Peptides against a protein of PDB entry 3ZN8. Designs and how they scored, part 83

Target 1, 125 residues: chain A of PDB entry 3ZN8
Amino acid sequence: LEEYDKIQKKMEDVMEGKGKLTLRDVYAQIIALRKMGPLSKVLQHIPGLGIMLPTPSEDQLKIGEEKIRRWLAALNSMTYKELENPNIIDKSRMRRIAEGSGLEVEEVRELLEWYNNMNRLLKMV

## One batch from the design tools (peptide; made by RFdiffusion4, then SolubleMPNN)

Design b2_p23_3_s1 (from b2_p23_3, 12 letters changed)
Fold by OpenDDE base, seed 1:
Structure b2_p23_3_s1 (fold): chain B 125 residues (1-125), chain A 23 residues (1-23)
Amino acid sequence: as target 1 above (125 residues)
Amino acid sequence: SEEKEREERRRTLLKLIYDFLRK
């Protein structure tokens, strides 16, 4: 719970222009989520979620957990420099990361695209 | 108000987290 709150604060700081979200932050988020247990328990810590949004099915939670695990493998295969500045990740780096993590290059691209989209959304809020 | 704006940002953040977890 404490780690989760720290991540939330970091994201809020980014929204306020007080910092930049990095893949290191994403890594910390994934670790925090896994420590909290199954995704179902994580969702219980989101106030008002059950009222505002439909609850995900058990199958959706399993898919989400698998995706998180795969992304964690990719992040574990990145260098510190790449985690702090993901913009340096080119095709060669993506291939290395994919090979080191047992993922397809397309999966690494998906992670990076998600990160970029997340950053853009946070800055718009 | 500033407080209202902060609350809206928080709600948006929670939605983003939810969307990530369900996909």
Scores: peptide ipSAE 0.153, ipTM 0.616, DockQ to the pose 0.232
Fold by OpenDDE base, seed 2:
Structure b2_p23_3_s1 (fold): chain B 125 residues (1-125), chain A 23 residues (1-23)
Amino acid sequence: as target 1 above (125 residues)
Amino acid sequence: SEEKEREERRRTLLKLIYDFLRK
């Protein structure tokens, strides 16, 4: 939970225009969440989530958990430089990451798109 | 207020996390 709080603070800093999240931060976030247990249990530890947002179905939680595991595999196949500067990841790097993680290139692209979108959203808030 | 702004940011963060987890 301490690691989770640290990541939350980092995200808040980014929202305030202080720095940016990297894929290293995403990696840390995933690890922190995994330590908390299944997604269903993780969601129970997020205050206000159950009140303000619709409760995900069990199937959605399973899908989400699988996606997180797959993204973690991709992250584990990245270099330190790529984790710190995801913008350098070109098609060649994506292919290498995909092959190294046993994923499709499209899955790696999806992760990168999610990351870019998240960073953009955090900056505009 | 600063407090209200923090709460709004918190809600946004929770939404982002929620969206990530359910995809």
Scores: peptide ipSAE 0.157, ipTM 0.622, DockQ to the pose 0.213
Fold by OpenDDE base, seed 5:
Parts: C-alpha cells; sequence; structure tokens
Structure b2_p23_3_s1 (fold): chain B 125 residues (1-125), chain A 23 residues (1-23)
C-alpha cells in the first residue's frame, strides 16, 4: 500500500509539473499492485471508482492481470537507461526487449504507447 | 479552484487506471 501511494503521489506531482513518470515508476507500480494481490482486491482500495466508473468484469480483470504479467516481462528485459528514458527505445531495442521477454514486438510497442499516452495525459491535467 | 483541479486530477488518474485494467 505504501509503494502504491508513493506512485500515486508521483503521478500527482507530474500533473503539477514537478517531475516525470518513467517506466521505472511503472515497474514499481506493478510490483506494488502484485503485493496487494489480485486486481479485484486492488480496485477495492481505489476510493470512488465504483461510483465514478463501471466495475470491470471478472474476465476483464483476468485480461488485465495477464497484460500486467507480460508487461512485467518486458520491463525486466529493459536496461536501466531504457527504464529511465523510454524515449531512447528504438526499433532495435524493441526487438531485443521482445525477444528477451518472449513477447511480440507489437506488445512492446503497445506498452510504450500506453506509457506515452499516460505521460501526455498527466502533463495536460 | 484548487478543489476542482484536485478532483479533475483524481478523475483522470482513475480513468487511466481503469483503462489500463480493462484493456
Amino acid sequence: as target 1 above (125 residues)
Amino acid sequence: SEEKEREERRRTLLKLIYDFLRK
């Protein structure tokens, strides 16, 4: 819970222009979430989610858990420099990461796209 | 207001988490 709260605080800092979110932060978030248990349990700790957003189905949670596991494999195959500066990841690096993690290159691209989208959204708020 | 800004940030964060989990 403490690690998760730290990530949330960092996200808030990024929204205020007081920092940047890196893939290292994403990694830390995934680890924190896994320590909390299944995603269903994690969602119970998000205040107001059930009121503001529709509750994900059990199937959606399972899909999410599998995606998290795959992304964790990709993150484990990245170098420190890549985790801190994801923008340096080119096609060659993506291929290496994919091969090292047993993923398709497209899955690595999806992770990076998700990261970029999150970073953009956080900075616009 | 600061309160409105905080609420908007909270909503955005929740949406990001939700979108991540359901995709």
Scores: peptide ipSAE 0.161, ipTM 0.633, DockQ to the pose 0.229
Fold by OpenDDE base, seed 3:
Structure b2_p23_3_s1 (fold): chain B 125 residues (1-125), chain A 23 residues (1-23)
Amino acid sequence: as target 1 above (125 residues)
Amino acid sequence: SEEKEREERRRTLLKLIYDFLRK
């Protein structure tokens, strides 16, 4: 779980304004989390989630796991430059990534939107 | 208070993660 700990520390740094979360970090986190087991187990590592939000159904967890797998495929199709600087990903890059990963462009867009929202929010917390 | 605001932002973050995982 060494990689996971590194990512947590980076997230803390970002929250303190000492860095930026990149898709490379997201990639590393996904890999680390997948090694921990099912998504249900992963959720247990998010403090307060079970108290603040409804517990996802088994079907929802399966959907989530599939989404993570698909996002991983997208990330695997990105260049180093894109992973480090996701803001450079334009329509042409999104299309390439989608085709390379077997995803729809909309799925890649969704990933990027999620990342952008997450990164902005971390800086505000 | 600043503390309450931070907590609210944290909840929002958790919600984002949750929404990602469930759709």
Scores: peptide ipSAE 0.166, ipTM 0.651, DockQ to the pose 0.169

Design b2_p23_3_s2 (from b2_p23_3, 12 letters changed)
Fold by OpenDDE base, seed 5:
Structure b2_p23_3_s2 (fold): chain B 125 residues (1-125), chain A 23 residues (1-23)
Amino acid sequence: as target 1 above (125 residues)
Amino acid sequence: SEEERRRERRRALLELIYEFLRK
């Protein structure tokens, strides 16, 4: 859980205007979470989840697990430069990543959109 | 306050996780 704690601290730093969360960090987070076991088990370690948000259904958990696997494939197909600076990923790079990972271009776009939204949210806090 | 900051950070993290799982 040490790696997860590091990512959490980094997220907190970003919220305080100290640093930037990259896709490299996202990759590390995914790996850390996978070491904890299934997503359902990971969620059990999040205090207050059941109080603040509706408990995810079993189907939602399965979808989440599949999404994690697919996004991991995409991340594995990115260059170091892209992982550190996702904003450089243009249509050509996105297509390459999709082809290399066996994903649809739209799935790669979804990952990038999620990343951008996450960064915006973190900076607003 | 620092306590409010902690609550907001926790909320944001939970929201991110929930949105990740929802779609």
Scores: peptide ipSAE 0.160, ipTM 0.657, DockQ to the pose 0.244
Fold by OpenDDE base, seed 3:
Structure b2_p23_3_s2 (fold): chain B 125 residues (1-125), chain A 23 residues (1-23)
Amino acid sequence: as target 1 above (125 residues)
Amino acid sequence: SEEERRRERRRALLELIYEFLRK
Protein backbone atom coordinates (compact mmCIF):
# COMPACT_ATOMS: atom_id res chain seq x y z
CA LEU B 1 0.00 0.00 0.00
CA GLU B 2 1.25 3.42 -0.95
CA GLU B 3 0.26 4.98 2.34
CA TYR B 4 1.90 2.20 4.30
CA ASP B 5 5.13 2.69 2.40
CA LYS B 6 5.09 6.37 3.23
CA ILE B 7 4.71 5.63 6.92
CA GLN B 8 7.45 3.04 6.79
CA LYS B 9 9.75 5.54 5.15
CA LYS B 10 8.91 8.06 7.83
CA MET B 11 9.78 5.51 10.48
CA GLU B 12 13.13 5.04 8.80
CA ASP B 13 13.65 8.78 8.79
CA VAL B 14 12.91 8.91 12.51
CA MET B 15 15.45 6.17 13.10
CA GLU B 16 17.97 8.41 11.39
CA GLY B 17 17.03 11.31 13.64
CA LYS B 18 14.98 13.05 10.97
CA GLY B 19 11.60 14.18 12.16
CA LYS B 20 9.17 12.63 14.60
CA LEU B 21 6.47 10.03 14.23
CA THR B 22 3.13 11.43 15.41
CA LEU B 23 -0.25 9.93 16.18
CA ARG B 24 -1.35 11.29 12.83
CA ASP B 25 1.18 8.94 11.30
CA VAL B 26 -0.07 6.13 13.51
CA TYR B 27 -3.60 6.83 12.34
CA ALA B 28 -2.55 6.74 8.71
CA GLN B 29 -0.65 3.53 9.28
CA ILE B 30 -3.60 1.81 10.93
CA ILE B 31 -5.90 2.85 8.10
CA ALA B 32 -3.42 1.51 5.58
CA LEU B 33 -3.04 -1.74 7.47
CA ARG B 34 -6.80 -2.20 7.69
CA LYS B 35 -7.00 -2.02 3.93
CA MET B 36 -4.68 -4.99 3.80
CA GLY B 37 -7.18 -7.11 5.71
CA PRO B 38 -7.01 -8.96 9.01
CA LEU B 39 -3.96 -8.53 11.18
CA SER B 40 -2.91 -12.08 10.42
CA LYS B 41 -2.76 -11.25 6.74
CA VAL B 42 -0.83 -8.08 7.45
CA LEU B 43 1.77 -10.00 9.40
CA GLN B 44 2.21 -12.40 6.51
CA HIS B 45 3.50 -9.51 4.45
CA ILE B 46 6.43 -9.04 6.80
CA PRO B 47 9.36 -11.27 5.86
CA GLY B 48 11.16 -12.96 8.70
CA LEU B 49 8.42 -12.60 11.29
CA GLY B 50 8.37 -16.28 12.12
CA ILE B 51 12.12 -16.28 12.51
CA MET B 52 12.57 -13.08 14.48
CA LEU B 53 9.54 -13.18 16.78
CA PRO B 54 7.29 -15.75 18.38
CA THR B 55 4.26 -16.44 16.24
CA PRO B 56 1.18 -14.85 17.78
CA SER B 57 -1.65 -17.19 18.62
CA GLU B 58 -5.02 -16.83 16.96
CA ASP B 59 -6.41 -15.39 20.18
CA GLN B 60 -3.63 -12.84 20.32
CA LEU B 61 -4.41 -11.79 16.77
CA LYS B 62 -8.07 -11.32 17.65
CA ILE B 63 -7.11 -9.23 20.63
CA GLY B 64 -4.86 -7.20 18.39
CA GLU B 65 -7.68 -6.56 15.94
CA GLU B 66 -9.94 -5.35 18.71
CA LYS B 67 -7.21 -3.14 20.04
CA ILE B 68 -6.76 -1.59 16.60
CA ARG B 69 -10.46 -0.78 16.40
CA ARG B 70 -10.44 0.77 19.85
CA TRP B 71 -7.35 2.80 19.12
CA LEU B 72 -8.93 4.08 15.93
CA ALA B 73 -11.88 5.27 17.96
CA ALA B 74 -9.53 7.09 20.30
CA LEU B 75 -7.58 8.64 17.44
CA ASN B 76 -10.81 9.79 15.80
CA SER B 77 -11.67 11.60 19.02
CA MET B 78 -8.41 13.54 19.15
CA THR B 79 -7.87 17.06 17.88
CA TYR B 80 -5.39 17.83 15.15
CA LYS B 81 -3.15 19.46 17.72
CA GLU B 82 -3.19 16.34 19.87
CA LEU B 83 -2.48 14.05 16.93
CA GLU B 84 0.52 16.14 15.94
CA ASN B 85 1.75 16.66 19.49
CA PRO B 86 0.58 13.78 21.68
CA ASN B 87 2.74 15.01 24.53
CA ILE B 88 0.18 17.76 25.21
CA ILE B 89 -2.45 15.20 26.15
CA ASP B 90 -2.96 15.67 29.87
CA LYS B 91 -5.46 14.01 32.18
CA SER B 92 -8.27 16.32 31.10
CA ARG B 93 -7.68 15.67 27.41
CA MET B 94 -7.32 11.96 28.07
CA ARG B 95 -10.70 11.84 29.82
CA ARG B 96 -12.34 13.75 26.98
CA ILE B 97 -10.86 11.39 24.42
CA ALA B 98 -11.96 8.37 26.41
CA GLU B 99 -15.51 9.66 26.76
CA GLY B 100 -15.72 10.66 23.13
CA SER B 101 -14.50 7.27 21.95
CA GLY B 102 -16.43 5.15 24.41
CA LEU B 103 -13.22 3.81 25.92
CA GLU B 104 -11.82 3.60 29.39
CA VAL B 105 -9.21 6.18 30.30
CA GLU B 106 -6.79 3.32 30.80
CA GLU B 107 -7.19 2.29 27.18
CA VAL B 108 -6.30 5.77 26.00
CA ARG B 109 -3.35 5.77 28.35
CA GLU B 110 -2.23 2.46 26.89
CA LEU B 111 -2.28 3.93 23.38
CA LEU B 112 -0.20 6.88 24.48
CA GLU B 113 2.22 4.64 26.32
CA TRP B 114 2.62 2.49 23.24
CA TYR B 115 3.25 5.59 21.15
CA ASN B 116 5.88 6.84 23.57
CA ASN B 117 7.58 3.46 23.64
CA MET B 118 7.51 3.34 19.87
CA ASN B 119 9.21 6.70 19.56
CA ARG B 120 11.84 5.76 22.10
CA LEU B 121 12.53 2.51 20.31
CA LEU B 122 12.86 4.20 16.93
CA LYS B 123 15.34 6.68 18.32
CA MET B 124 17.44 3.96 19.90
CA VAL B 125 17.82 1.97 16.71
CA SER A 1 26.31 -1.91 4.91
CA GLU A 2 22.97 -1.25 3.25
CA GLU A 3 21.97 -4.83 3.89
CA GLU A 4 22.76 -4.51 7.57
CA ARG A 5 20.75 -1.30 7.75
CA ARG A 6 17.80 -2.98 6.06
CA ARG A 7 17.94 -5.87 8.51
CA GLU A 8 18.01 -3.48 11.43
CA ARG A 9 15.06 -1.47 10.13
CA ARG A 10 13.11 -4.66 9.58
CA ARG A 11 13.92 -5.84 13.09
CA ALA A 12 12.77 -2.55 14.54
CA LEU A 13 9.51 -2.61 12.61
CA LEU A 14 8.80 -6.17 13.70
CA GLU A 15 9.50 -5.22 17.26
CA LEU A 16 7.04 -2.35 17.06
CA ILE A 17 4.36 -4.67 15.72
CA TYR A 18 5.10 -7.14 18.46
CA GLU A 19 4.75 -4.41 21.06
CA PHE A 20 1.39 -3.50 19.60
CA LEU A 21 0.18 -7.08 19.81
CA ARG A 22 1.20 -7.44 23.40
CA LYS A 23 -1.59 -6.56 25.80
Scores: peptide ipSAE 0.159, ipTM 0.653, DockQ to the pose 0.263
Fold by OpenDDE base, seed 2:
Structure b2_p23_3_s2 (fold): chain B 125 residues (1-125), chain A 23 residues (1-23)
Amino acid sequence: as target 1 above (125 residues)
Amino acid sequence: SEEERRRERRRALLELIYEFLRK
């Protein structure tokens, strides 16, 4: 919970124009969430979520859990420099990461796209 | 108000986390 709160605070800071969310932060977030247990249990720890948003189906939670595991594998295959500055990840780096993590290149691309979109959205709030 | 802005930020953050977790 403590680690989760730190990541949440950092996200809030980014939303306020203070700092930048990196893949290192994403990694830390995933680890923090995994320590809470399955996604269903994690969602229960998010105040107000059940009131504001529909509860994910069991299938959605399963898919999410699997995706998180795959993304974690990708993150574990990245260099520190890549984690801190994901924009340097080119085609060659993506291929290396994919091969090292046992993923398809498209899955690595999807992670990076999600990261970029998330950063953009955080700054728009 | 500042309070309203904080509530909106929290909502948006929760939404982003929700989207991450469900996909």
Scores: peptide ipSAE 0.159, ipTM 0.643, DockQ to the pose 0.212
Fold by OpenDDE base, seed 1:
Structure b2_p23_3_s2 (fold): chain B 125 residues (1-125), chain A 23 residues (1-23)
Amino acid sequence: as target 1 above (125 residues)
Amino acid sequence: SEEERRRERRRALLELIYEFLRK
């Protein structure tokens, strides 16, 4: 719970312009989530989610958990420099990361796209 | 107000988490 709260604080700081979200932060978030157990258990610690948004189905949670595991493999195959500054990841680096993690290049690209979208959304708030 | 901004930030975080899980 403590690690998860730190990640939430980091995201809030980014929203306030007090920092930038990196893939290192994403890595820390995934590790924190995995320590909490299944995604269903994680959702129990998010107040108001069940009231404000539809509750994800069991199938959706399983898909999400598998996606997290695959993204973790990709992150484990990245260099420190790439984690700190994901913008340097070009096609050659993506291919290396994919091969090292046993993923398709498209899956690595999807992770990076998600990261970029996350940063854009955080800055809009 | 500052309180309204904090509420909006929390809402945005929840939405981001939800969108991740929905995909």
Scores: peptide ipSAE 0.156, ipTM 0.645, DockQ to the pose 0.224

Design b2_p23_3_s3 (from b2_p23_3, 12 letters changed)
Fold by OpenDDE base, seed 5:
Structure b2_p23_3_s3 (fold): chain B 125 residues (1-125), chain A 23 residues (1-23)
Amino acid sequence: as target 1 above (125 residues)
Amino acid sequence: SEEEEREKRRRTLLELIYEFLRK
């Protein structure tokens, strides 16, 4: 829970223009979430989820958990420099990461796209 | 207001989680 709170604070700092969220932060977030238990349990701690957004089905939660596992594999195959500056990850680096993690290149692209979208959202708030 | 800012942050977090879980 402490690690989760740190990530939340980091996100808030980014929203206020006081920092940058990196893939290292994403890695820490994933680890923090896993310590809280299954995604279903994590989502129960989010107030208003059922009111503001459609409640994910059990199947969707399982898919999400598998995605998390796959993304962890990708993150474990990245260099420190890449984790701190994901924007340097070109096609060659993506291929290396994919091969090292046993993932498809498109899955690595999806992770990076999610990261980019997250950063855009945080900066727009 | 501070309350409005907190709500915006909460909504953003929920959106991020939702997008992550969405296939």
Scores: peptide ipSAE 0.141, ipTM 0.624, DockQ to the pose 0.262
Fold by OpenDDE base, seed 1:
Structure b2_p23_3_s3 (fold): chain B 125 residues (1-125), chain A 23 residues (1-23)
Amino acid sequence: as target 1 above (125 residues)
Amino acid sequence: SEEEEREKRRRTLLELIYEFLRK
């Protein structure tokens, strides 16, 4: 819970222009989520979620958990420089990361696209 | 107000986290 709150504060700082979200931050977020337990338990810590948004089914939670696990494998295969500055990740680096993590290159691309989209959204808020 | 803006940002962040977990 404490680690989760730290990540939330980091994201808020980025939204206020006080920092930049990196894949290192994403890594920390995933570790925090895993430490909290199943995704269902994590969602319980999001105030008002059940009121404003539909509650994910058990199947959806399982899919999400698997995706998080796969992304964690990719992040574990990245160098410190790549985690701090994801923009340096080219096709060669993506292939290395995919091979090291047992993922398809397309899955690594998906992670990077998600990161880029997340960073853009945070800056828009 | 500044407080209202902070709350809106917080709510948006929570929604983003939700979307990450849902997909």
Scores: peptide ipSAE 0.136, ipTM 0.602, DockQ to the pose 0.235
Fold by OpenDDE base, seed 3:
Structure b2_p23_3_s3 (fold): chain B 125 residues (1-125), chain A 23 residues (1-23)
Amino acid sequence: as target 1 above (125 residues)
Amino acid sequence: SEEEEREKRRRTLLELIYEFLRK
């Protein structure tokens, strides 16, 4: 939980223009979340979430958990340099990561796209 | 207020996490 709080604080710092969120941070966040147990349990630890956002169905939670596991596999197949600077990941690197993680290249691309969108949003807020 | 801004950031972060989890 301490790691989760650190990541949350870092994300807040990024929103204030005091840093950059990397895939290393994403990795740490996923690990922290997994230690908390199933997504349903994780969501229960987030105050106000149920009030602000629709509660996902059980099936949606299962899908989310599987997605997290798959993305974790991808992250585990990345180099330190890639985790710190995801923008360097080209087609060749994506293929390597996909092969190493047992994922499709499109899944790796999806992860990177999510990361990019997240960073953009954080900087705009 | 600064408190209001902190709350806004918190809500935004939660939304981002939610978007990740529901994929």
Scores: peptide ipSAE 0.139, ipTM 0.613, DockQ to the pose 0.246
Fold by OpenDDE base, seed 2:
Structure b2_p23_3_s3 (fold): chain B 125 residues (1-125), chain A 23 residues (1-23)
Amino acid sequence: as target 1 above (125 residues)
Amino acid sequence: SEEEEREKRRRTLLELIYEFLRK
């Protein structure tokens, strides 16, 4: 929970235009979430979420959990420089990361796209 | 208040995370 709060604070700072969310931060977030248990348990700790948003099905939670595990594998295959500056990841780097993590290149691309979208949305809020 | 704004941001952030995780 302490690690989760730290990541949340950083994300709040980014929302305020202070700093930048990196893949290193994403990595830390994933680790923090996993320490809390399965996604179902994590979501239960979010006040009001079940009231405002539709609760995902058990199957959806399983899919999400698997996706997170796969993304974690990709992150573990990245260099420090890539984690801090994801924008440097080109096709060659994506291929290396994919091969190193046992993923398809498309999955690595999906992670990067998610990251970019997340960062963009945080700046919009 | 500043506290209310913080809570609002927190909620928004959690909602965003939720939306990405369920995709």
Scores: peptide ipSAE 0.136, ipTM 0.599, DockQ to the pose 0.259

Design b2_p23_3_s4 (from b2_p23_3, 15 letters changed)
Fold by OpenDDE base, seed 3:
Structure b2_p23_3_s4 (fold): chain B 125 residues (1-125), chain A 23 residues (1-23)
Amino acid sequence: as target 1 above (125 residues)
Amino acid sequence: SEEEKRRLRESALLQQIYDFLRK
């Protein structure tokens, strides 16, 4: 709960232009969410989800859970410098991260793309 | 307003989760 509140504060600061979302923040957020239980339970606690978005199918939830686990492996394989400054992750770093986490390079790219999109979204709000 | 800010934050969070699940 304490970690979750810190992440919420961080996201608010980023939306107000007072900070930058890093992969360290993403890591902390995932860990905080995992403490709430499986993805299905996490989504259940999000207000307005049922009226704004279709409820994910069971298969989609399973895929999401697997993605979370795989992304955690990738994040655990990153250096502190990479977590704080994801923009430095080049092809060589991506390959190392993929090998260290047992993922395909494309999966690491997907994580980074998601991060970039999320960061842009927060700045637009 | 504070309510409007809350709604915006919630909307952003939903979009983040949706994008995560969709990809």
Scores: peptide ipSAE 0.146, ipTM 0.628, DockQ to the pose 0.275
Fold by OpenDDE base, seed 5:
Structure b2_p23_3_s4 (fold): chain B 125 residues (1-125), chain A 23 residues (1-23)
Amino acid sequence: as target 1 above (125 residues)
Amino acid sequence: SEEEKRRLRESALLQQIYDFLRK
């Protein structure tokens, strides 16, 4: 919970233009969330989720859980420099990460796209 | 307002998380 709170503060700082969210932050968040228990329990700790979004189905939770595991494998295969500055991840790096994690390159690309979209939303004008 | 912008960002982020869970 303490680590999760740190990440929330980081996100708030990014939203205010006072920082940058990295994949290291994402990694730390995933680890912190995993310590809180299964995805179903994690979602219960997200403020306003139940009000703003419909409750995911059991199948969606399973898919999400599996996707988190896959993305965690990708993150574990990244270098410190890549985690701190994901923008350096080119096609060659993506291929290496994919091979190291047992994923398809497209899955690694999807993770990076998600990160970029999230970062864009946080920095939205 | 800044508050409205924050609300929109948070809503969009939550929606993105939800979409993540769907894929």
Scores: peptide ipSAE 0.151, ipTM 0.640, DockQ to the pose 0.198
Fold by OpenDDE base, seed 2:
Structure b2_p23_3_s4 (fold): chain B 125 residues (1-125), chain A 23 residues (1-23)
Amino acid sequence: as target 1 above (125 residues)
Amino acid sequence: SEEEKRRLRESALLQQIYDFLRK
């Protein structure tokens, strides 16, 4: 819970133009969330989810849970340099990460795209 | 206001989570 709050504060700081969100931060956030239990339980702790968005189907939750595990595998296969500076991850690095994590290259690309989108969103809001 | 900023931030994060789950 304390780790989660710290990460939330980090995200808030980034939204205010202070600092930069890295994949290390993403990794820490995922780990912190996982400590709360399954994805369904984690989502219940997020304020406003049940009020602002339609409740995800049970199948969607399962898919999301699996995706998180796969992304963790990818993150665990990255170097510290890559985690701190994801922009250096080229096709060669992406392939290495995919092979090391047992994922398809496209799955690693999807993670990086999500990260990039998140960064843009945080700077916008 | 700070409260409005907080609400916007929360909404954006929730949307990202939702999009993640839909994929």
Scores: peptide ipSAE 0.130, ipTM 0.612, DockQ to the pose 0.243
Fold by OpenDDE base, seed 4:
Structure b2_p23_3_s4 (fold): chain B 125 residues (1-125), chain A 23 residues (1-23)
Amino acid sequence: as target 1 above (125 residues)
Amino acid sequence: SEEEKRRLRESALLQQIYDFLRK
């Protein structure tokens, strides 16, 4: 929980324009969340979820868990420089990461797209 | 207001998480 709180503080800092979210931060968050237990338990710690959104089905949670596992494999195949500055990841790097993690290139692209969207939302004025 | 902006960001992030789970 302490590790999770650190990640939350980082996200808050980014929202206030006091920092930048990196894939290293994402990696740390995933590891912290995995220590908390299954995705269902993780969602219980997200404020306002039960009020703002419908509760995901068990099947949706299972799919989410598998996707997180695959993304973790991709992150483990990235270099430190790529984790700190994901913008340097070009098509060649993306293919290397996919091959190293046993994923399709499209899956790596999806992770990067998710990251970019997350970063955009955090910085939204 | 800054509070309204924060609420909007939180809502958007939650929606993104939900969309992630639906894929």
Scores: peptide ipSAE 0.149, ipTM 0.637, DockQ to the pose 0.172

Design b2_p23_4_s1
Fold by OpenDDE base, seed 3:
Order: structure tokens, then sequence, then C-alpha cells
Structure b2_p23_4_s1 (fold): chain B 125 residues (1-125), chain A 23 residues (1-23)
């Protein structure tokens, strides 16, 4: 739990509109979460989650976990400047990231699109 | 899924929620 203290404070600031979620923050969250093991096991440690959200099937969990691993590869191929300010990622940078991570350019684009949507969502809460 | 008019990937959204809950 101590590993999440810094992440939690950052997320609270973002949720209150006092901060901005960056890909660096996303990276940190993925790393911290993966240390706990498979997503299926992590979900079991969250009482009431099944009540608040529909429980995904085992297949959906596997797909999601693979997607997260792929996104992590992309994030590992980004520079510090790109992680802090993803808006600087142009077509050339996106291609480099894709090549460095072994992903399709479209997958990198999808990550960036998700990030933008997530950041907007967090500001609306 | 769509939350408050914003489309988000369900799996990606889930891990962010998990990270908050576990802290």
Amino acid sequence: as target 1 above (125 residues)
Amino acid sequence: LVIDGVPVDKEAFLFLLIAQKLS
C-alpha cells in the first residue's frame, strides 16, 4: 500500500482539478498495479467492485491485461518530455514509439486518444 | 464505455480505479 501513496495523492489532486494527469502518472500506476499480480487477483481485493461495476469475463480480463502490457511497452519507448506532455507527440514521434515498442502505429494512437479522453473525464468529475 | 459523455476504454479505466482503491 505504501507504493501507492504518491500515486494516490497525485490522483486526488487531478480529481479535484488541482493537477494534470500525464502519461508518466499512468506509467507509474501500471507499474504499481502489476506488482500485485494478475488483474484477476487484484480485482478480488476490492470489495464492492462487483456491485458498482459489471464483472468482466475471464476472456475480457485477459484481453485487457494484454492491452495494458502493450501500452506499457509504448510508454517505455517514450522520452521524459513526451510522457510529461503527450501533446508534443507528432506523426514522426508516434512512428518511432511504435517501432521501438514493436506495436502498430494505430495502437500508439489509441493509447494517446485514451489518455486525452481520460484526462477530460477526470476533470469533469 | 461512455462516462459523462466521454468515451473511455473499459479495461484501461478499470486499472486506474483499482490503483485509487488500493492506495
Scores: peptide ipSAE 0.128, ipTM 0.648, DockQ to the pose 0.135
Fold by OpenDDE base, seed 4:
Structure b2_p23_4_s1 (fold): chain B 125 residues (1-125), chain A 23 residues (1-23)
Amino acid sequence: as target 1 above (125 residues)
Amino acid sequence: LVIDGVPVDKEAFLFLLIAQKLS
């Protein structure tokens, strides 16, 4: 619980004190993470992660890496207004984003669902 | 690290990503 509280506080800082994660924030974090290299390399720099959570397998990391790349493509196809307020993304916008990013609509929906889940998690932790 | 005006905590973000996936 204590560790989760620390992470929440750090994430709140990332949210610029707004208390709400936006896709702009997600985008910024993804870019920052990618600068460190593959997820496997990034995980090596997180002390205590192996104690707090089961470490994903190499295959899971590869899947995660690919997912992040695909989501980044989706984010690059979003407008600033959509990034700031993802709730405005309707079916038409979702289809446009999918087409622009070369993704399936379902993949864009998955990203938005993940985003919503992350916001719920941040409030719950 | 600050990217596009947003403070960046790489470790925190990655942790949340993993936590969400494992949930």
Scores: peptide ipSAE 0.157, ipTM 0.682, DockQ to the pose 0.096
Fold by OpenDDE base, seed 1:
Structure b2_p23_4_s1 (fold): chain B 125 residues (1-125), chain A 23 residues (1-23)
Amino acid sequence: as target 1 above (125 residues)
Amino acid sequence: LVIDGVPVDKEAFLFLLIAQKLS
């Protein structure tokens, strides 16, 4: 419980100067995480995770890595305006992004939905 | 850590990823 509170506080500190989370922020954070190596290595840097949450299996980590890679492709296919203001992404933009990234439109929609949910969570913190 | 002017907390970001999935 204490570790969760620390993580929430850290996120609050990050967001205090930003306003709202943008996809640019998401992109930057994903890149930062990947620089640490595989998700398995990243998870090792989270104290208490093993006792607070079930440890992901190797297969689950692989799925997570693949999802991140696919989302990076989508993000790399967005314009700067879209990254800063994801709410402008309509059906036409979503299709373009999907085609440019080699993803299904639904996968791009899922990323945007995840982003919206993340912003909701940040408001609760 | 700051990347392209954006502050990044690796642990916090990963936590939120997990939290969203579990929610």
Scores: peptide ipSAE 0.156, ipTM 0.681, DockQ to the pose 0.098
Fold by OpenDDE base, seed 2:
Structure b2_p23_4_s1 (fold): chain B 125 residues (1-125), chain A 23 residues (1-23)
Amino acid sequence: as target 1 above (125 residues)
Amino acid sequence: LVIDGVPVDKEAFLFLLIAQKLS
């Protein structure tokens, strides 16, 4: 419980531009949200979403749910050092993660690219 | 929000989803 509280505070700090987002932070937040139920149920609990994003179709929700599940599989195959500092993940590590998670290497690369883009956006805020 | 002892930052995760869409 105490560990989760620390992660929550870190996520808030990142949103305020005071911290750096790691894949460990992403992993913890995804796990927490999945406990709320399906993605559709999670979205219902987010006020103002309809103003920021168009309401997704049922098919889009299924695709999103599957994507989250696949990324979690990749994250579960990463070492602690990789989760804390994803920049160390080279081609060899990426292949290991893909094989361990049953994903294509390109899917792991996509996750890492998304993470890098997120950090760039956070620096601009 | 806390579910089963796990805190959930809705705003933080919403930001991640939005950023993913924009990237």
Scores: peptide ipSAE 0.147, ipTM 0.665, DockQ to the pose 0.093

